# Peptides against a protein of PDB entry 8OXM, part 71

Target 1, 371 residues: chain A of PDB entry 8OXM
Amino acid sequence: FKAEFRLAGGVNLPKIIDCVGSDGKERRQLVKGRDDLRQDAVMQQVFQMCNTLLQRNTETRKRKLTICTYKVVPLSQRSGVLEWCTGTVPIGEFLVNNEDGAHKRYRPNDFSAFQCQKKMMEVQKKSFEEKYEVFMDVCQNFQPVFRYFCMEKFLDPAIWFEKRLAYTRSVATSSIVGYILGLGDRHVQNILINEQSAELVHIDLGVAFEQGKILPTPETVPFRLTRDIVDGMGITGVEGVFRRCCEKTMEVMRNSQETLLTIVEVLLYDPLFDWTMNPLKALYLQQRPEDETELHPTLNADDQECKRNLSDIDQSFNKVAERVLMRLQEKLKGVEEGTVLSVGGQVNLLIQQAIDPKNLSRLFPGWKAWV

## One batch from the design tools (peptide; made by RFdiffusion4, then SolubleMPNN)

Design b1_p12_6_s2 (from b1_p12_6, 7 letters changed)
Fold by OpenDDE base, seed 5:
Structure b1_p12_6_s2 (fold): chain B 371 residues (1-371), chain A 12 residues (1-12)
Amino acid sequence: as target 1 above (371 residues)
Amino acid sequence: SKFEAILAELKA
């Protein structure tokens, strides 16, 4: 360990420590205090299993379809060590950094990120119609720029093309795996992009198994497929490579139904794995201050164990766990809204749901659905 | 854990 540490910013002031491994390589580690990293650690293990399933299939292996993983070592309920994703940047930092974000650089006459957020906050308690109208106005005056990420980082045209392809594959794989696992809270600070590989790294996995749908402002999209996410794919957008990679990922997930159900069942009933949404966590997720590049600290909820009668908690928990398993089974059978869909039909529905401005306009403003 | 066993079977 080096004697010096850096602060990564944020209320919990996570410490970046540099460690020299036994291999002589320097590895940057993020030491988070006041965060429960157990959920992240468990979800990283699930992603590793999904990657194993994807590597077994010839079509997904040939396409190099993987969800990027990082090492998480939980030390306590309130502390852990993250392998800092070296050479990654939050997509929000690149796109909507207050000083030199890509939107400001490439679209200086568009609305600022702050103006967009303010407009959407002003309508947060309004009708869905008013939210949609303001969201469309914001989108018209805040045009996507994420295509410039690969153009800035990869000057060689052949490398640029391969990296844009790697990005598109990473979005597809993480979108479908994330949908199957019900991964939520996919705001622009919880998605990192690797500056060398152009692959996405999903962080802060504290909203899983569709628990984002029970937030005070429920999540209305299956994954993040916003205009900038699509713009990063280039001219083909959601068509061609993205769609095919989604379909091939979904095919592997559906063909692995028994394995995935067994894995998720073990996790849902693990007493050490708190995946349920609680009111304090919900408040925390939707009261986030705008400007902080916070790897957001879990508020120390003082465990005021509301001594809910243990029996009523257990029955409510079991019913939620059963519902999660049933919904997972439906997804893996291609059951959407009571209809059995083909892989292509299911993927198409999910893409349409994810890009629908009506769904995007209903999201919590802190999710930044216009980005 | 049961999870590690499934992971081991998936890696085998």
Scores: peptide ipSAE 0.015, ipTM 0.656, DockQ to the pose 0.021
Fold by OpenDDE base, seed 2:
Structure b1_p12_6_s2 (fold): chain B 371 residues (1-371), chain A 12 residues (1-12)
Amino acid sequence: as target 1 above (371 residues)
Amino acid sequence: SKFEAILAELKA
């Protein structure tokens, strides 16, 4: 280890350390000192398995459909080491950085990211109708710019087209896999983009199995398919490549039902994998200051060993686990809102739900649904 | 774990 470290920013102030391996190679590592990385480690293993299923299928293999993974070494309930995703940037950093963000650079006459956030925070406790109206005003005055990511990074037109295709495939694969696993908390800082491959890397995988729906402000979208996410796909948007890649990914997931159910069942009953939402975690997720720059004093989550009676916990836990498995079975059968859908019908419904401004306007402001 | 065993079977 080098004697020096850098701060990565964020509320938890993760330390970036440089390590020299026994092979003489320098490797950057992110040391998180306040997060439970066990959830991330487990979800990375699930993603690796989904990738194995996608590589076995000829149609998904030909399309190079993969979810990007990273190495996680959990050290304790509150500490771990992440392999730093070298050459990645948070999509939020590229889009809405206060100094040099793409919205400010390409749309200087639009609302600032701060103005958009402020407007949505002002209506956070208002009706769904008022939230929708303000969200539509914000969207009208904050136009997508994520198309410029590939244009800035890839000057050769043939490379640019290939990278835009890689991006679109990455969004499709991660969206469908994320939906099947019920992955939540997909805010703009939890999604990285690789500056060389244009592929997405999903981080902070602590909200899974639709536990985002039981947050104080429930999650209302199956995955992040916001206007900037769509703009990065280019002129066809969600049509053509994205839709076809979603359908092919969903087909592989549905055809792998038994395998996916068996694995999720093992995970749900693993005593080392705390996937359940708790009040402190819910509070932490929806009281985050949106500007990760301010050193808010971390509430030490030390003392609530609530000695809940083991027997009543086990019965309630088992009922929640059973409901998660039932909902996963429904998704893998194409059951949506009590109706059995084809792969194309299910993917279409999920796309419509993800892009619906009524669903997007209801999200927690910190999710930044206008980005 | 049982999960690692299933992953090993899926990688084999």
Scores: peptide ipSAE 0.013, ipTM 0.636, DockQ to the pose 0.022
Fold by OpenDDE base, seed 1:
Structure b1_p12_6_s2 (fold): chain B 371 residues (1-371), chain A 12 residues (1-12)
Amino acid sequence: as target 1 above (371 residues)
Amino acid sequence: SKFEAILAELKA
């Protein structure tokens, strides 16, 4: 380890350290304090398994469908070492940075990101109709610009095309795997894009197994497929490559049902996995300022009122675990709203749900569904 | 862990 460190910013002031490996290579690491990285570590292991399944299938292997992973080493309940995702930028930083964000650069006459957020916050407690109307006004005056990411980074047209394809495949794979695992919508600061590969890296995996649906403002989308996410795919949007990659990923997931269920079962019963989001943690995650990219510490269950009978806790845990496994099994069978769908039907439903402005308008304004 | 064993079996 080098003796020097840099601060990455944020509330917990994570330290970027440089380490020389036994191979003589320098590697950056992020040391997070006051953060439980166990859930991230577990989700990275699940992603590695999904990648193994995707590599075994000829159709997904040919398409190079992978979910990007990073190394996580939890050191304690409040500390760990992350592989620093070198050469990545948060999509939110690229899109809506107040100084040099792509929206400001390419659409200087549109609403500012702050104006959009303010308008949506003003209607947060209003009807769904009022939310929808304001969301449509925001969307009309905040046009997507994420196409410019690949255009700025990849000047050669052939490279640009291949990188846009890599991006589209990465979105498709992460969307379907994320849906199966119930990751829900992802904050724009928790989606990194690799400046060399155009692939996405999802960080801060503290919400899984549809826990986003139990938030005070429930998530209404299966994954993030907002207008900027779609704009990055280019002129075909969700059609063609994205749809086909979603279908092929879903085929592999559904055909791997037994394996996925077994792994998630082992994970749910892992004493290192704190998958139970308490209402206070859920509320805190929704009150988090945008600039706080840092994982929230699991509110330790040391609140003495949760020391009710170990038996009632175990029964509540088992019931939630069973419900998670049942819902996972439904997804892997293509059961949506009590109907069994084909892979194409299920993927179509998920895409339609994710892009529906009615669903997007109902999201918590802090999720920036207009971006 | 049992998880790592399953992952190892799935990587084999």
Scores: peptide ipSAE 0.009, ipTM 0.589, DockQ to the pose 0.022
Fold by OpenDDE base, seed 4:
Structure b1_p12_6_s2 (fold): chain B 371 residues (1-371), chain A 12 residues (1-12)
Amino acid sequence: as target 1 above (371 residues)
Amino acid sequence: SKFEAILAELKA
């Protein structure tokens, strides 16, 4: 290890350290403190399996469909080492988080990110109708700009086209795999884009197995497919490459039902996997200031008082595990709203749900569904 | 872990 470290910013002050491997190669590592990286590590292993399934299938292999993974080494319940995603940027940083964000640069007369957030926060406790109306006003005055990411990074037209396709394939793969695993909506700071590959890296995997649906403001989308996410695909949007890649990914997932169920079963019964969000954890995730977007509440386990009998914990655990497995089985059978859908029908439903401004308007304003 | 064993079988 080098004697020097850098701070990556954020509340938990993660440390970027450089280490020299036994191979003489320098590698950057992010050391997180006060964060339980075990869930991230486990989800990265699930993604590796999904990637193995995708590589075994000829149609997904030909399309190079993969979910990007990073190395996670949990060191304790509150510390670990991540592979620093060198050459990645949070999509939120590119779009809105900086003074020179793409929205400000390309759309200087649109609402600021702060104005959009303020408007949506003002209606947070209002009716769904009022939320929808304000969301539509925000969307009208905050037009997508994520197309400019590939245009800025890839000046050669042939490279630009290839990278836009890589992006679109990455969104498709991560969306379908994310839906199957119940990752839900992913806020703009938890989606990194690789500046060289245009592929997405999903980080901070603290919400899985549809736990986002039990949040105080429940998630209403199967995955993040907001206007900027779609804009990055270019003029075809969700049609053509994205849809076909979703369908091919879903085909592989559905055809791998037994394998995926067995894997998730093992994970649910792994005591190292925090698959349960309690209401306090869920509340904390939605009360956290935007600057504290690390979704790992270190709930100090020191509040002794809830001596639930071990038997009631085990019964509640088993019932939740059974429900998760049942819902996963339904997804893998194409059961949506009590109806069995074809792969194309299921993918179409998911896309429509994800882009529906009524669903987007109901999301927690901190998720910035207008971005 | 049991998970790593399944991963190993799936990678083999």
Scores: peptide ipSAE 0.010, ipTM 0.566, DockQ to the pose 0.022

Design b1_p12_6_s3 (from b1_p12_6, 10 letters changed)
Fold by OpenDDE base, seed 4:
Structure b1_p12_6_s3 (fold): chain B 371 residues (1-371), chain A 12 residues (1-12)
Amino acid sequence: as target 1 above (371 residues)
Amino acid sequence: SRFEAILEELRS
């Protein structure tokens, strides 16, 4: 290890360390403290499995449909080493960095990211109608700019076109697999884009199996397909390449039902894999900036011996696991809202749900659904 | 296969 470390941005201030391998190669590693990396590690393994399924199918293999994975080495329940995604940037940093974000650069007369956040926070406890109206006002005055990512990074028109296609395929693959695994919406800081490949890397996989639906502000979209995510696809938007890649990914997932169910069943009942949403995690994920001041770390885990009978905990857990498996089976059968859909019908429904401004307006404002 | 190895790694 080199004696020097760099801080990566973010609440937990992860340390970037350079490690010299036994092969003499320098490798950047991200050391996270205080985060449980086990869920990330397990989800990376599931993504590798999904990638293997996608590589076995000729249609998805030809399209190079893959989820980008990173190496995770959990060291403890609260520490681990990740492969630092060198040459990636959070899409949120590119889009809405306060100093030099693409929205500010390309749309200087639009609302600031702060103004958008403020407007949506003001209506957070309001009706769905009021949320929708304010969201539409925000969207009208905060126009998408993510098309400029590929234009800035890839100056050659042929390369630009291929990279925009790679981006679109990456969004499609991650959206469908993310839906199957119930990853839900993804915060803009938890989606990295590779500056060389234009592929997405999803990090911080702390919400899975639709646990985002049981948050204090429940998720209302199957995956992140916000206006900037769509704008990055270029003029075709969700049509053509994106839709076809979603359909081909969904086809592979549905045709792999037994395998996916078996794996998810093993994971759901793994005592080392805590996938369940807890109140503290829910608070952390939907924390308000104003509430940051009072979370003194003094919650000693010791005192709440809520002696819930072990039997009632186990029965409640088993019922949650069974519901997750049932819902996964429904997804893999194309059962949506009690109706069996074709692959095309299911993908269409998911796209419509993900882009619906009514659904987007109901998301937690901290996740910036207008971006 | 690499898939079976992943399944085995997910079961271990």
Scores: peptide ipSAE 0.006, ipTM 0.567, DockQ to the pose 0.023
Fold by OpenDDE base, seed 3:
Structure b1_p12_6_s3 (fold): chain B 371 residues (1-371), chain A 12 residues (1-12)
Amino acid sequence: as target 1 above (371 residues)
Amino acid sequence: SRFEAILEELRS
């Protein structure tokens, strides 16, 4: 280990440590000191499996459709080592960094990221209509700039074009696989971009199997397809390459139904894999600035009283697991809202749901749906 | 585990 460390941006201030391996190679590692990395480790294994399915199919293999994965070594229930994705940056750090974010650099007369967040927090407890109106005002005064990422990093026009395609393919693959697995909490700090490949790396995989829908502010989109995410694709937006890559990914997922169901069934009933949403996790994910004052450290209250009858907990858990499996089977059959859709119809519905400003305006303000 | 067996079958 080198004596020097860097802080990664984020609430938990993870430490980036440079390690010299026994092979004499330097490797960056992210040390998270208080997070359960078991969920990330399990979801990385599921992503590796999805990548194997995508690599076996000729159409997805030719398109190089993959989800970027990283190595996770859980050390305990509260500690682990992540292989730090060297040369990645959170999309939120590039876009909305307070000092030199791309929105401030390219759109200096737009609302600040802080002004946008404040406006959306002020309407958080209001009607859906009021949230929608304020969201539309925010969006009008906060225009997308993520096209400039590839323009800054890739000066050669041919390389720039290839990297924009790699980005679009990465968004498509991760969006469809993320939807199938019910991956939530896709805020701008949980999505990294590789500065060399332009591919996305999804981190913090703790909200899976649609558990984002049972948060105090439910998730209303199948994946992140916000205006900046779309702007990074260039002038065609969600049409052409993105749509076709979503369809080809969805074809592979639907044709792999038995494999995916068997894997998810094993994971849902693994006693070491806590995928269920609990009230403390929900509070942590959607903490309000007003709620910081009442989190007195008095949650030293004994783990004793949640001995509700083991039988009632087991029955409730089994019902949730069965519902997750049924919903996964529906997705893999193309069943949406009780209707069987073609791959093209299902992908179209998901794209429309993800870009709908009515759905985006209902998200928790910390998700930053205007970015 | 059953999960490892499925991963091994998918790697073969």
Scores: peptide ipSAE 0.010, ipTM 0.615, DockQ to the pose 0.021
Fold by OpenDDE base, seed 2:
Structure b1_p12_6_s3 (fold): chain B 371 residues (1-371), chain A 12 residues (1-12)
Amino acid sequence: as target 1 above (371 residues)
Amino acid sequence: SRFEAILEELRS
């Protein structure tokens, strides 16, 4: 370990530490404090399993469909070491950094990221109709720019095209796998992009199994497919490559139903894997200052005082676990809204739900659905 | 864990 550390941005002030491995290679590590990294570690194992399924299938293997994984070493319930994703940047840092964000650089006459956020916060407690109207005004005056990521990083046209294809495949794979696992909290700081591969790395995997739907402001989209995410795919947007990669990923997931159900069942009943949403976690997720600068005092969530009767906790837990398994089984059968859909029908519904401005307008402002 | 055993079976 080097004696010097850097603070990464964000509420928990994670420490970036440079380590020299036994192989003599320097590796950056992110030390998170006060976060339960066990959830991230377990979800990385599930992603590795999904990658194994995707590599076994000829159609997904030919398309190089993978979800990016990173190493997680949990040290305690409140500390751990993440492999720093070397050569990655949060998509939010590239897009909406206050100093040199791509929106400010390419669209200087649009609303600032702060103006968009302020407008959406002003309507946070308003009707869905008022939220939708303000969201549409924000979207009209905040046009997508994420196409410029690949254009800035990859000057050779052939490389640029290959990297845009890699990006599109990464979005498709992570979107479908994320939907199957019910991943939430997909805000612009929890999605990194690799500056060399153009692949996405999803971090902070603590909201899983649709627990984002029970937040005080429920999550209303199956995955992040916002206007900038789509703009990064190029002119065809969600049509063609993205849709086909989603369909082929969903086909592998549905054909692996028994394996996925068995694994998720084992995880849901693992006493070391706390996947359940609690009120303190819910408050923490939706009180995060959107500005990197506001050190809100960390509420000392003393996790100790849930003296609920052990019997009532266990029955409530089992009932939630059963509901999660039932919903996972429905997804893997293509059951959406009580109707059995084909792979193409299911993927189409999920894409429509993810891009629907009515769904996007209802999200917590900190999710930045206009980005 | 039982999960690790399933992952080993899937890797084999």
Scores: peptide ipSAE 0.010, ipTM 0.618, DockQ to the pose 0.022
Fold by OpenDDE base, seed 1:
Structure b1_p12_6_s3 (fold): chain B 371 residues (1-371), chain A 12 residues (1-12)
Amino acid sequence: as target 1 above (371 residues)
Amino acid sequence: SRFEAILEELRS
């Protein structure tokens, strides 16, 4: 280990340390000292399994469909070591940085990110109709710019085209795998983009198994497919490559139902895995200032005073676990709203739900559904 | 863990 450390931003002040491996390679590590990394570690293992399934299928292997993973080593309930995602930037940092963000650079006459957030916060407690109207006004005055990421990073036209395809495939794979695992909407700071590969890395996996639906403002989209996410795909948007990659990913997931259910079952009944959303965690996730988005502290509520009989806790946990497994089984059967859909029908429904401005307007304004 | 054993079996 080098004797020097850097602070990463955020409330818990994670330490970036450089280490030299026995192979002589320098590696950056993020040391978190106030966060439970067990959920992240487990979700990375599930992603690795999904990648194994995707590599076994000839069609998904030929398309190089993978979800990017990073190494997580939990050291305690409140500490662990993360592989630092070197050569990545948060998509939020690229898009909406206050100084040099792509929206400010390419659309200087549009609303600022702050103006958009303010307008949406003012209507947060209003009707769905008022939220929709203000969201549409924000969207008209805040036009997508994420196409410029690949244009800035990849000057050669052939490389640019291949990297735009890599991005589109990465969004498709992560969207479908994320939907199956119930990751829901992802904050723009929790989606990193690799500056060399144009692939996405999802970090901070503290909301899984549709626990975002029980937030004080529930999630309304199956995954993040906002206007900037779509703009990064280029002129075809969600049509063509993205749709086909979603369908092929969903086909592999549905054909691997038994394996996925068995793995998630073992995970849900692991006494070391706290995946449930408690009220304090739910409040914390939606009260965070923008700069604090990196850290899902499992606020272990000291479960001091509620003498819920151990039996009532265990029964409540088992019922929630059973409900998660049932919903996972429904997704893997293509059961949506009581109807069995084909792979193409299910993927189409999910895309339509994710891009619907009515669903996007209902999200927590802190998630910036206009970005 | 049982989870690791299943992952190992899936990686083999």
Scores: peptide ipSAE 0.008, ipTM 0.579, DockQ to the pose 0.022

